Peptides against a protein of PDB entry 2KNC. Designs and how they scored, part 19

Target 1, 74 residues: chain A of PDB entry 2KNC
Amino acid sequence: KGPDILVVLLSVMGAILLIGLAALLIWKLLITIHDRKEFAKFEEERARAKWDTANNPLYKEATSTFTNITYRGT

## One batch from the design tools (peptide; made by RFdiffusion4, then SolubleMPNN)

Design b1_p12_5_s1 (from b1_p12_5, 11 letters changed)
Fold by OpenDDE base, seed 1:
Structure b1_p12_5_s1 (fold): chain B 74 residues (1-74), chain A 12 residues (1-12)
Amino acid sequence: as target 1 above (74 residues)
Amino acid sequence: TVLELIEELLKL
């Protein structure tokens, strides 16, 4: 029995779809790894900037808490 | 080539 031409056509179509899906998964994985590395670098730079700001003696907190001494909750 | 691979699959 020669190979069923339909089985061969379906196998070739299936192989093309699997290669396409594998390429998309690899592409998504590479982007995800790249984005995680860039995000880690950004968070390190942001952490360093916070530490540098915290050691600046001229840093004034933007939040001032005013205690209203006249507020006796009756 | 891709054609040779198809011909090899056609021999199975």
Scores: peptide ipSAE 0.048, ipTM 0.699, DockQ to the pose 0.102
Fold by OpenDDE base, seed 2:
Formats: structure tokens, C-alpha cells, sequence
Structure b1_p12_5_s1 (fold): chain B 74 residues (1-74), chain A 12 residues (1-12)
């Protein structure tokens, strides 16, 4: 009866550890899928906001390029 | 046997 009880205790402990590990892997997978979907949505919203700004007739770029015709580089 | 002990645990 001794060795069989130890084998069962170790098998139950091993099963609990495997179930715990599987639950953590599933949880991590769900979070990773959620985060990727949220990030994809954020990048889509950002791309849409940039496109809307580009089509706004009131949008003026903050930076302008000026060619100084009198500048002779050193 | 190990099997009998598993069956006993499943009855709890």
C-alpha cells in the first residue's frame, strides 16, 4: 500500500501543476490576443485620424521649407 | 491499486 499511495499523491500533484500551467497559458493567450486586437484598433483609429486631418482644408502644416537663395554655404 | 484509489477520490 505504501508505494501506490506515493505514486497517486505525485500523480495528483503533477495533474494540478499541469492544469495550473494550462490555465496560465490560456490566460496569457487570451491577453495576448486582446492586446493585439486593441493595438490594431488603436493603429486603425490613428491612421483614420491622420487621413481625416490630411483631407481637412483648414489644416496647415506647422513646418514650411524655405529656400534661402542668398545662402552660399560655407 | 492506483486505479482503485483514483476511483475512490472521484467518488468524493
Amino acid sequence: as target 1 above (74 residues)
Amino acid sequence: TVLELIEELLKL
Scores: peptide ipSAE 0.046, ipTM 0.695, DockQ to the pose 0.073
Fold by OpenDDE base, seed 5:
Structure b1_p12_5_s1 (fold): chain B 74 residues (1-74), chain A 12 residues (1-12)
Amino acid sequence: as target 1 above (74 residues)
Amino acid sequence: TVLELIEELLKL
């Protein structure tokens, strides 16, 4: 007794849906891993550039904060 | 079961 035609059709449809879903999940996973690695490198390079600027002896801060130690907030 | 379904598909 061969399988019911309905069972075969439903199994094929289910298999196609599962393959499609698996492919989308793999694709999303690969992109997410790639983007996180690229973003981490970009933030590291940006942080490094900020530190290099802060340690540059020619860097003059645009704003000097002077704490007046004699300021009594009265 | 999924196994029985596979065995049934192989009997085609």
Scores: peptide ipSAE 0.033, ipTM 0.648, DockQ to the pose 0.138
Fold by OpenDDE base, seed 3:
Structure b1_p12_5_s1 (fold): chain B 74 residues (1-74), chain A 12 residues (1-12)
Amino acid sequence: as target 1 above (74 residues)
Amino acid sequence: TVLELIEELLKL
C-alpha cells in the first residue's frame, strides 16, 4: 500500500497540471480565433470606409503628383 | 476512503 499512495499523489498532481495546461490552451485558442475574426472585421470596415471616402465629393486626395518640368532624365 | 474515491475517479 506504500507505492500506491505515491502513484495517486503524482497522478492527482499530474491531472491538476494537465487540466491547468488544457484550460490555458483552450483560452489561448479562443482568444486567437476571436482576435482573427475581429481583425478581419476591422479590415473590412476600414476597406468600406475608404470606399465611402473615395465617393465623397468633398474628399481631397492627400497625395498630389508633381511633374518636375525641369527634370531632364539622362 | 478518500484514497479509494480518488482511485475510482482515476479509473474513469
Scores: peptide ipSAE 0.055, ipTM 0.714, DockQ to the pose 0.082

Design b1_p12_5_s2 (from b1_p12_5, 11 letters changed)
Fold by OpenDDE base, seed 3:
Structure b1_p12_5_s2 (fold): chain B 74 residues (1-74), chain A 12 residues (1-12)
Amino acid sequence: as target 1 above (74 residues)
Amino acid sequence: LVLELVQLLLKL
């Protein structure tokens, strides 16, 4: 049976579409992995910078606890 | 690769 030219054409078109889709999925996967690693690094660097700031002797805590001397709790 | 795929398809 000679190769059905229509089956060959549809299969070549399908292969091109699958290669294109696979390339896009690989690209999206690489970006998603890169972004997650970069975000994790940025959160670690931010956590370190916050720790270094909290241990700075010039750091004034933004939170002052004022005891209201006039608050006589019933 | 692509040529081998086309040849494999031509054998079906």
Scores: peptide ipSAE 0.045, ipTM 0.675, DockQ to the pose 0.148
Fold by OpenDDE base, seed 5:
Structure b1_p12_5_s2 (fold): chain B 74 residues (1-74), chain A 12 residues (1-12)
Amino acid sequence: as target 1 above (74 residues)
Amino acid sequence: LVLELVQLLLKL
């Protein structure tokens, strides 16, 4: 019995839809991985810039706390 | 894949 033309048509349509969906999922996954890596680098650079600003050798803290290691509170 | 599936269906 020859294949039902409807079964062939539906199988081809289903395969095209599955390939299209798979391509979109792969594309979204690649973008999501790329963006997460770039965002992680940006947050690391921002964190380093904040640490570098906190340790800026030109930043003189207005308050120097000297812990006197010889201060025995009598 | 799709072509093989169509060929399999053509043999039914």
Scores: peptide ipSAE 0.047, ipTM 0.683, DockQ to the pose 0.148
Fold by OpenDDE base, seed 1:
Structure b1_p12_5_s2 (fold): chain B 74 residues (1-74), chain A 12 residues (1-12)
Amino acid sequence: as target 1 above (74 residues)
Amino acid sequence: LVLELVQLLLKL
């Protein structure tokens, strides 16, 4: 019995769809891995920049407490 | 690729 022509056509269509879906999944996976590596590098550079700012001898706290010497709370 | 897959399925 030769292969049913309908089964062959449906099998070929299914194979094309599966290859297309697999290619999209691989593409999405590669992008996701790339973006995660770049984001991890960015967060590491940002962490280093925060450490460098914390050790900057020119860093002046944005909050200055001024004690008013003339304030006698009466 | 697609033609080779069709030929493989036709041989089965």
Scores: peptide ipSAE 0.050, ipTM 0.690, DockQ to the pose 0.110
Fold by OpenDDE base, seed 4:
Structure b1_p12_5_s2 (fold): chain B 74 residues (1-74), chain A 12 residues (1-12)
Amino acid sequence: as target 1 above (74 residues)
Amino acid sequence: LVLELVQLLLKL
């Protein structure tokens, strides 16, 4: 059967579209994996900073408790 | 890949 020029043109167009879509999906997947690794690192650094603040001897609670010496509890 | 697919289609 002679080459159907329409089938050849549609197959080439379809292949270009599929390659373009596959490239965009791979690109989005790589970014999503990168961003999740970076976010996991930031949450680990934040967790470490919370542990370091809890053990920091220079951390003074922003709350000062004043005992009212004039409060004679009835 | 694309050239091989086109060559396969040209043989049909």
Scores: peptide ipSAE 0.052, ipTM 0.694, DockQ to the pose 0.116

Design b1_p12_5_s3 (from b1_p12_5, 11 letters changed)
Fold by OpenDDE base, seed 2:
Structure b1_p12_5_s3 (fold): chain B 74 residues (1-74), chain A 12 residues (1-12)
Amino acid sequence: as target 1 above (74 residues)
Amino acid sequence: LVDELIKLLLEL
């Protein structure tokens, strides 16, 4: 009995769908790795900018704590 | 491509 034409058609359709799904998964994986690397780089650059600002001799904190020696809490 | 895949499946 020759190959069932329906089995051949379904196997070809299944193979195309699996290749398409594999390509989408690879594409999503590549994007996800790219985005994570870019985000990690952004957080490193932000951390470096904060550290550079903390070492800037012209940086004055906007908030100062002073002890009011005349304040006796109620 | 599809015709070649069909041929390969028909040889199995």
Scores: peptide ipSAE 0.060, ipTM 0.717, DockQ to the pose 0.107
Fold by OpenDDE base, seed 5:
Structure b1_p12_5_s3 (fold): chain B 74 residues (1-74), chain A 12 residues (1-12)
Amino acid sequence: as target 1 above (74 residues)
Amino acid sequence: LVDELIKLLLEL
């Protein structure tokens, strides 16, 4: 019995759709992994720059909070 | 999978 032309047509259409979907999923996965790694590095560098600024001996905080140890709130 | 589908298509 020759292959049912309808079964062949539907199988080819299904294969094209599955390949297209798989390619889009792989592409999205690669981008998502790349962007998350780049964003994590950027946030680490930004955090480091903030810590380096906070530990810079030339950084004078605009607000010095003096806790008066003798302040009895009475 | 693909080879099995091709075999099934050849048996039809």
Scores: peptide ipSAE 0.039, ipTM 0.652, DockQ to the pose 0.180
Fold by OpenDDE base, seed 3:
Structure b1_p12_5_s3 (fold): chain B 74 residues (1-74), chain A 12 residues (1-12)
Amino acid sequence: as target 1 above (74 residues)
Amino acid sequence: LVDELIKLLLEL
């Protein structure tokens, strides 16, 4: 039975679509892994910067607790 | 490359 030219055409079209889809999935996966690593590094650097700021003798805490001396909790 | 892929597809 000679090769059904329709089966060859459909298989080539299917292969091109699958390769394109696979390339997009690989690309998206690589970006997603990159972004997660970069975000984890950014959060680590931000946590370190907060620690360094807390040890700075010139750092004034932005929060002052004022006790309201007129508050008589019933 | 393309001719080998076509041959592999023709054997299926």
Scores: peptide ipSAE 0.051, ipTM 0.691, DockQ to the pose 0.120
Fold by OpenDDE base, seed 1:
Structure b1_p12_5_s3 (fold): chain B 74 residues (1-74), chain A 12 residues (1-12)
Amino acid sequence: as target 1 above (74 residues)
Amino acid sequence: LVDELIKLLLEL
């Protein structure tokens, strides 16, 4: 019995779909790994910038607490 | 490439 031509056609179509799906999954995985590495680098640079700002002797806190010495709660 | 894959599938 020669291979059923319908089985061959369906297997080829299935193989093309599986290869296409595998390529999309690999592509998505590569992008996700790349984006995670770039994001980790960005968060490290942002952390360094915060540490450098915290050690800057010219840094004034944006929040100044003024204690009103005249406020005696009666 | 595709023709070789089809031949391999036809031999199975």
Scores: peptide ipSAE 0.056, ipTM 0.703, DockQ to the pose 0.110

Design b1_p12_5_s4 (from b1_p12_5, 11 letters changed)
Fold by OpenDDE base, seed 1:
Formats: C-alpha cells, structure tokens, sequence
Structure b1_p12_5_s4 (fold): chain B 74 residues (1-74), chain A 12 residues (1-12)
C-alpha cells in the first residue's frame, strides 16, 4: 500500500510548521539569554560606579543646607 | 532535521 498522499502532505506541512516554531523559540531564547547577560553586566557596572562614588573623598552631597543667619523668624 | 528526514523516509 503506497503511503497515503494526504498523510504525506499533512506530515510535510506539520514538519515545516514545527521547524519554523522551533527556530522562533531558539531565536527568542538566544536573544533572551543575551539581553539578560548584557543587563546583568550593566547592573554590575552601575553598582560599581555607585560604590566608587560613595567612596570618593571628593564627593560633596548635592544638598547643602544654608542657614540664613539673618533669618530671625519674627 | 535528520530525525525529520528519517521520519519522512519511514512514512514513504
């Protein structure tokens, strides 16, 4: 009994769809892993930059409290 | 790919 031509056609169509879906899943997975690694590196560099700023002896707080000596609250 | 080709050959 030769293969049912309909079964062969449906199998080939299903195979093409599965390959396409698998390729999209692999592509999405690779991008997601890449982006997570780059983001982790960026957050590590940002954390280091915050630590370096906190330990900088030249760091002057952006908030300076000026007491106006002439302000008598009356 | 190879497994799919084998499956197609088994169906034929």
Amino acid sequence: as target 1 above (74 residues)
Amino acid sequence: LVLLLQLLLQLL
Scores: peptide ipSAE 0.031, ipTM 0.636, DockQ to the pose 0.136
Fold by OpenDDE base, seed 4:
Structure b1_p12_5_s4 (fold): chain B 74 residues (1-74), chain A 12 residues (1-12)
Amino acid sequence: as target 1 above (74 residues)
Amino acid sequence: LVLLLQLLLQLL
């Protein structure tokens, strides 16, 4: 039975569309994995910077506690 | 993809 030329044409068109869609999905997946790895690295660097700030002897808390010497607690 | 290729090969 010779190939139905219409079915061959529709199958080739469908294959091209599916390959194009698959390529876009793979591309988006690769970018999403890359961005998540980069974001995880930035959060790790931010966490390290917070630990380094906590150990920085030059870090003075922006809060100064003043004892009111006139407050004689009743 | 593989099923589409198999269908194409069955049609040829």
Scores: peptide ipSAE 0.032, ipTM 0.642, DockQ to the pose 0.221
Fold by OpenDDE base, seed 5:
Structure b1_p12_5_s4 (fold): chain B 74 residues (1-74), chain A 12 residues (1-12)
Amino acid sequence: as target 1 above (74 residues)
Amino acid sequence: LVLLLQLLLQLL
């Protein structure tokens, strides 16, 4: 009994659709992993720049709080 | 995909 031409046609169409969907999923996954790694580096660099600005030896805080360790509030 | 190809080969 030769292959049902309709079953062959539907199987080929289904295979093309599955390959297309798989390619789109792989592409989306690669982009999502790339973008998350790049965003994580950018946020780390931004965090480091903020920490470096906070510890900048040229940054003189406008307010120096001296905790007097000998201050017994009488 | 492999199972679909195998099914297609079994129909031919």
Scores: peptide ipSAE 0.031, ipTM 0.639, DockQ to the pose 0.163
Fold by OpenDDE base, seed 3:
Structure b1_p12_5_s4 (fold): chain B 74 residues (1-74), chain A 12 residues (1-12)
Amino acid sequence: as target 1 above (74 residues)
Amino acid sequence: LVLLLQLLLQLL
């Protein structure tokens, strides 16, 4: 029984589509893993830079707590 | 990849 030319054509088309889809999924997965690792590194570096800034003797806190001396709470 | 190519060749 000769190969059903239709089954061959559909299998080749299906294989091309599956390879293309697999390549896109692998690419998306690699980017997503890379982006998450890079973002985590940037947030760690930002947290360290904030800590180093907070321990700088020249750093003036942007938040000044003013106690209102005239506030006599009822 | 080779196993998929062999499977395709077995379907032919």
Scores: peptide ipSAE 0.029, ipTM 0.624, DockQ to the pose 0.201

Design b1_p12_6_s1 (from b1_p12_6, 11 letters changed)
Fold by OpenDDE base, seed 2:
Structure b1_p12_6_s1 (fold): chain B 74 residues (1-74), chain A 12 residues (1-12)
Amino acid sequence: as target 1 above (74 residues)
Amino acid sequence: VLKKLQELLELL
């Protein structure tokens, strides 16, 4: 009995679908790893820029605390 | 890949 042509066609279609799905999963995994590394780098650069701005001798705090010398807290 | 697909096809 020759191989059932329908079983052959279904097995080839199934193999193509599995290869396509595996390729899409690998591609999505590579993108997700790339994007996470890039995002982590951008957040590190942003954190460094914030620290450099905080240590800038030209930065004046928008808020100044004045001690009221006449305030006797009861 | 193609040889393994052919070996599977010969088993059916």
Scores: peptide ipSAE 0.031, ipTM 0.635, DockQ to the pose 0.197
Fold by OpenDDE base, seed 5:
Structure b1_p12_6_s1 (fold): chain B 74 residues (1-74), chain A 12 residues (1-12)
Amino acid sequence: as target 1 above (74 residues)
Amino acid sequence: VLKKLQELLELL
């Protein structure tokens, strides 16, 4: 029963370490999924705000490219 | 892992 006590102790220590590692992995996974969903929403809102600004009838583009149809470059 | 731990517990 001497070897059995050492193996039980090592198995309990290993189980505690594995539970701790599993908890950290689950926690990191949940955060990563949350952050990716939040970032995707933020980029969608930012994209909408950019599109709304581009379609804003008050937004005059600082550069009006007038194609002068009469400009025959000699 | 769990099965090996059970086999080990049965040997105790």
Scores: peptide ipSAE 0.025, ipTM 0.604, DockQ to the pose 0.170
Fold by OpenDDE base, seed 4:
Structure b1_p12_6_s1 (fold): chain B 74 residues (1-74), chain A 12 residues (1-12)
Amino acid sequence: as target 1 above (74 residues)
Amino acid sequence: VLKKLQELLELL
């Protein structure tokens, strides 16, 4: 029995749609993996920058505690 | 997926 032309057309259309959807899913997956790796690197660099700030001899705390030597609590 | 599409095409 020759291939039903309608079934062949529907199968080709379905295959094109499935390939398109698969390509979009692969693309989204690749971006998501890339962004997660970049974010992990950014959090590692941010963690290092916090350690470097804790050891930075040029870091002056914006808060200076002044002991008022003239405060005689009555 | 592709193999199942081929099996369906061979049945036609």
Scores: peptide ipSAE 0.030, ipTM 0.610, DockQ to the pose 0.230
Fold by OpenDDE base, seed 3:
Structure b1_p12_6_s1 (fold): chain B 74 residues (1-74), chain A 12 residues (1-12)
Amino acid sequence: as target 1 above (74 residues)
Amino acid sequence: VLKKLQELLELL
């Protein structure tokens, strides 16, 4: 059947394109889920590291705000 | 996947 061969060729080409697109979507989804999990872990580790630094009794904040009572800003 | 592809091919 002459029309059958063209329809089969177009269907095979369409199937290959759909499989390729589906593979790219799955790959993008896996990367996006991985990246969100890694970012959430990184923010938790940063929050913990900041907490440990704030509780270190050897950490004197280098910023003592001395209000110079003698400086009347003109 | 393969069975659905075969069913689509049999429809053509």
Scores: peptide ipSAE 0.029, ipTM 0.607, DockQ to the pose 0.219

Design b1_p12_6_s2 (from b1_p12_6, 11 letters changed)
Fold by OpenDDE base, seed 4:
Structure b1_p12_6_s2 (fold): chain B 74 residues (1-74), chain A 12 residues (1-12)
Amino acid sequence: as target 1 above (74 residues)
Amino acid sequence: VEDLLKELLELL
């Protein structure tokens, strides 16, 4: 008994759909891995920038603490 | 990976 033509057509359609879904999943996985690596690099560069800011003698804190010399706490 | 599996299960 030759393969049923309907079974062959449905198997080919199913295979094309599965290949398309697999390609989309692989593509999304590659992007997600890329973005996680780029984000990890960005957080490392941000951690280095905080380190460099702490060691940069030209960094002036934007926050000036004014001690009010006239504040006599009751 | 887990979120991708969850989204795939929600699509099914």
Scores: peptide ipSAE 0.046, ipTM 0.729, DockQ to the pose 0.054
Fold by OpenDDE base, seed 3:
Structure b1_p12_6_s2 (fold): chain B 74 residues (1-74), chain A 12 residues (1-12)
Amino acid sequence: as target 1 above (74 residues)
Amino acid sequence: VEDLLKELLELL
């Protein structure tokens, strides 16, 4: 019984597709881990920059509370 | 696939 040339061909094609898919999954995994670490670092640096800005005596808070003088609470 | 990636990312 010679190897079914069709089974060999389909197995090689399937192996190439599985290797390609595995490589894409590993690549996506590495990027996703990298992006999460970079994003966590970015949010930490942003939180620190906000803290440093809040301690600056020249910083004016961007939040102005406007009391509506025409609001008579019922 | 995305759920398996999420589970692996939560374990790391």
Scores: peptide ipSAE 0.046, ipTM 0.714, DockQ to the pose 0.035
Fold by OpenDDE base, seed 2:
Structure b1_p12_6_s2 (fold): chain B 74 residues (1-74), chain A 12 residues (1-12)
Amino acid sequence: as target 1 above (74 residues)
Amino acid sequence: VEDLLKELLELL
């Protein structure tokens, strides 16, 4: 009864620790999947807002390129 | 947990 009780107590403690660790890993995995999906959605919404701005007929580009026809690069 | 531990201790 002495050595067997110690083995049982250690096995139950080990099982509780493994269940606790598994629960923490599952929780961390769920959060990580959620955060990646949310981040991907925010980047899609940001990309869509940029495309909508680019197609806005009121959007004037801040940079205008002028070809100087009199510039002969020496 | 305590009840499972008691039940397991009774089997031993």
Scores: peptide ipSAE 0.044, ipTM 0.681, DockQ to the pose 0.103
Fold by OpenDDE base, seed 5:
Structure b1_p12_6_s2 (fold): chain B 74 residues (1-74), chain A 12 residues (1-12)
Amino acid sequence: as target 1 above (74 residues)
Amino acid sequence: VEDLLKELLELL
């Protein structure tokens, strides 16, 4: 009994769909890994730039909180 | 990544 021509046709169609799906998954996985690595580097660089700005002796905070120790709120 | 694998495994 040769494989039913319908079973062969459905198996080939199923295989094409599975290959297409697998290719999309691999592609999406590669992009997601790439984007996470790039985002992690960007956040590290941004964090470093924020720390470097905070440690920059030329960085004058725009807000100087003067605690007036003589302010008796009465 | 894990969520995408789960969603796809649920769709399959």
Scores: peptide ipSAE 0.048, ipTM 0.739, DockQ to the pose 0.056

Design b1_p12_6_s3 (from b1_p12_6, 11 letters changed)
Fold by OpenDDE base, seed 5:
Structure b1_p12_6_s3 (fold): chain B 74 residues (1-74), chain A 12 residues (1-12)
Amino acid sequence: as target 1 above (74 residues)
Amino acid sequence: VLEKLAELLAKL
């Protein structure tokens, strides 16, 4: 029985599709790992910037607590 | 995948 040319063609097409899908999954995984590392670095830099801002003598907290002397909390 | 393809090709 000669090689079923249809089976060969479908197997080659299926292999190409699987390789393409695997490459996309690897690419998406690499991006997801990269983005998580970059986000962790960004949160660490933002935390350091908040600590530096807290030590900045020019930083006035925008929150002025006014004690309303007329508010008798029930 | 490649091994299954090789087995399929060997049956042809």
Scores: peptide ipSAE 0.038, ipTM 0.627, DockQ to the pose 0.251
Fold by OpenDDE base, seed 3:
Structure b1_p12_6_s3 (fold): chain B 74 residues (1-74), chain A 12 residues (1-12)
Amino acid sequence: as target 1 above (74 residues)
Amino acid sequence: VLEKLAELLAKL
């Protein structure tokens, strides 16, 4: 019996769909890994920039903590 | 890849 032409067609279509899906998953995985590495680097650079800013003697913290001296925490 | 696909198709 020759190969069922329908089975061949469905297998080729299924293979194309699976390759397309696999390519999209690989692409998404690569982007997700890239973005996580870039985000981690960005957060590290942002943390370093905060340390450099905190060590600047001209930097005034925008946050002033006012202790209410009249608050006798009852 | 194509040869392995052909081998799989030849088994059907």
Scores: peptide ipSAE 0.036, ipTM 0.620, DockQ to the pose 0.208
Fold by OpenDDE base, seed 1:
Structure b1_p12_6_s3 (fold): chain B 74 residues (1-74), chain A 12 residues (1-12)
Amino acid sequence: as target 1 above (74 residues)
Amino acid sequence: VLEKLAELLAKL
């Protein structure tokens, strides 16, 4: 039956396209979830490294406040 | 998956 063959061909092509699109969406979703977890871990490690830098006894603030001994507040 | 697609196509 002529119309049935065209419907079958279009349904198979549509199914292949939908499966391909679904696979790409799942792949993108998995990467996005992975990257978000890795980024969260990286920001936590960076935060820890920043706190460790703040506790570094070798860190001298570049700004030294010199009290001018000759400044008599008159 | 392919078998279920074949069953759907056989019902059409």
Scores: peptide ipSAE 0.035, ipTM 0.631, DockQ to the pose 0.180
Fold by OpenDDE base, seed 2:
Order: sequence, then structure tokens, then C-alpha cells
Structure b1_p12_6_s3 (fold): chain B 74 residues (1-74), chain A 12 residues (1-12)
Amino acid sequence: as target 1 above (74 residues)
Amino acid sequence: VLEKLAELLAKL
């Protein structure tokens, strides 16, 4: 039964490689999901910081619009 | 897992 031993060895090696590859894929998937959730939080915080800057009570627009009451359009 | 491995080995 010589051919059976080679097939068993190749099947065990193949199973170990598949388990290792599956573990790496799961690990990469978990990191990618974590990274996307963290990136979404950072973009939300960045968006909030932009809105808070627009509503900052210390922000005075450099441009003031005055209606000239004495301007009678010719 | 072990049973599926045994089934695969039994087909060879």
C-alpha cells in the first residue's frame, strides 16, 4: 500500500496549508473591518470638528455687509 | 472536521 501513504501525507499537508490560509484570511478580514469602523469614526469626528468651527462663537467673518442708506441709485 | 477528513481519506 505505497500510494496510500503519499496521498495521506499530501492530504495532511494540504489541510494544514488550508487552515493556515483560512486563519490569515480571517485575521485580515477582522483588521479590515476594524480599520473601516475606525476610519468611519475619524471621518465623523472630522465632520463634527468642521461644523463646530462654523458655529464657533469666537469666529467673526472678516467681511461685513453694510447697506448704504445714502445710495440713491442713479 | 476529523470525520470529513476520514471520509476524504476513505475515498482514496
Scores: peptide ipSAE 0.035, ipTM 0.624, DockQ to the pose 0.166

Design b1_p12_6_s4 (from b1_p12_6, 11 letters changed)
Fold by OpenDDE base, seed 3:
Structure b1_p12_6_s4 (fold): chain B 74 residues (1-74), chain A 12 residues (1-12)
Amino acid sequence: as target 1 above (74 residues)
Amino acid sequence: VLKLLEELLKKL
């Protein structure tokens, strides 16, 4: 039937586009979940490294505040 | 996928 061939072609094209879109959405979802887990792990490792540094008796803070007693702010 | 395509083709 003439109308049935056009409907078949459009349905196959639509199915290919939907499969492609679904694959891209799944891929984006997997990446987004991976990146969130990796970022959470990275922030935990940074928090631990900061804690270990703060408890190291050999760590000298790079910033020492010297109050210049001779500085009379104008 | 193939079975779903066959069911769609039978409906046309």
Scores: peptide ipSAE 0.044, ipTM 0.680, DockQ to the pose 0.158
Fold by OpenDDE base, seed 2:
Structure b1_p12_6_s4 (fold): chain B 74 residues (1-74), chain A 12 residues (1-12)
Amino acid sequence: as target 1 above (74 residues)
Amino acid sequence: VLKLLEELLKKL
């Protein structure tokens, strides 16, 4: 009957759109979780590289502080 | 989805 065919067509179209939207949301969620984990790992590796550089016995600080014992601040 | 489609087809 004419009205019932339109309801079936609209329900099938709505179901396809909802499945497509759900698949896109799941895909975006998986990428976002992956990228956040990879970025966190990259920042951890960068932090470790900074610590290894600070503990390197060949690292010479570019700045040396000298106390001028002759400087009377007048 | 398939079960819902079958229920809709039974109403036609």
Scores: peptide ipSAE 0.053, ipTM 0.713, DockQ to the pose 0.162
Fold by OpenDDE base, seed 5:
Structure b1_p12_6_s4 (fold): chain B 74 residues (1-74), chain A 12 residues (1-12)
Amino acid sequence: as target 1 above (74 residues)
Amino acid sequence: VLKLLEELLKKL
């Protein structure tokens, strides 16, 4: 009966630790997946806003490259 | 886990 009580105690302690670790891993995984999806949406919205600004007919680029067709570099 | 605990308790 002595060895059996120690085996039961160690098995219960091990089970509690494994359940706790599994819960933390699941929680961390769910957060990490959520945060990556939110970050991907934010970067997509930021990319769209940049493209919309670049295609905005009111956006005047500070640098207009005028190709002078008459400039023969001689 | 539960079945293993039941088997351990049954041996006690």
Scores: peptide ipSAE 0.050, ipTM 0.703, DockQ to the pose 0.169
Fold by OpenDDE base, seed 4:
Structure b1_p12_6_s4 (fold): chain B 74 residues (1-74), chain A 12 residues (1-12)
Amino acid sequence: as target 1 above (74 residues)
Amino acid sequence: VLKLLEELLKKL
């Protein structure tokens, strides 16, 4: 019956669109979870690097304070 | 989806 063919076509088109949208949402969700885990790992490694810099006996501050022994403040 | 399509095809 003519109305039943249109309902089938619209239902197939709607199903394809819903599958496409669901796939994009799943993909975005997976990326967002991945990026949050990678960012959390990066912040942990950065926190460790700050602790290691504070405890690293090889860390020489790039700033050397030179006391000018010839500065007689008049 | 497939079952819904089969039910729609059975109504044609």
Scores: peptide ipSAE 0.053, ipTM 0.708, DockQ to the pose 0.109

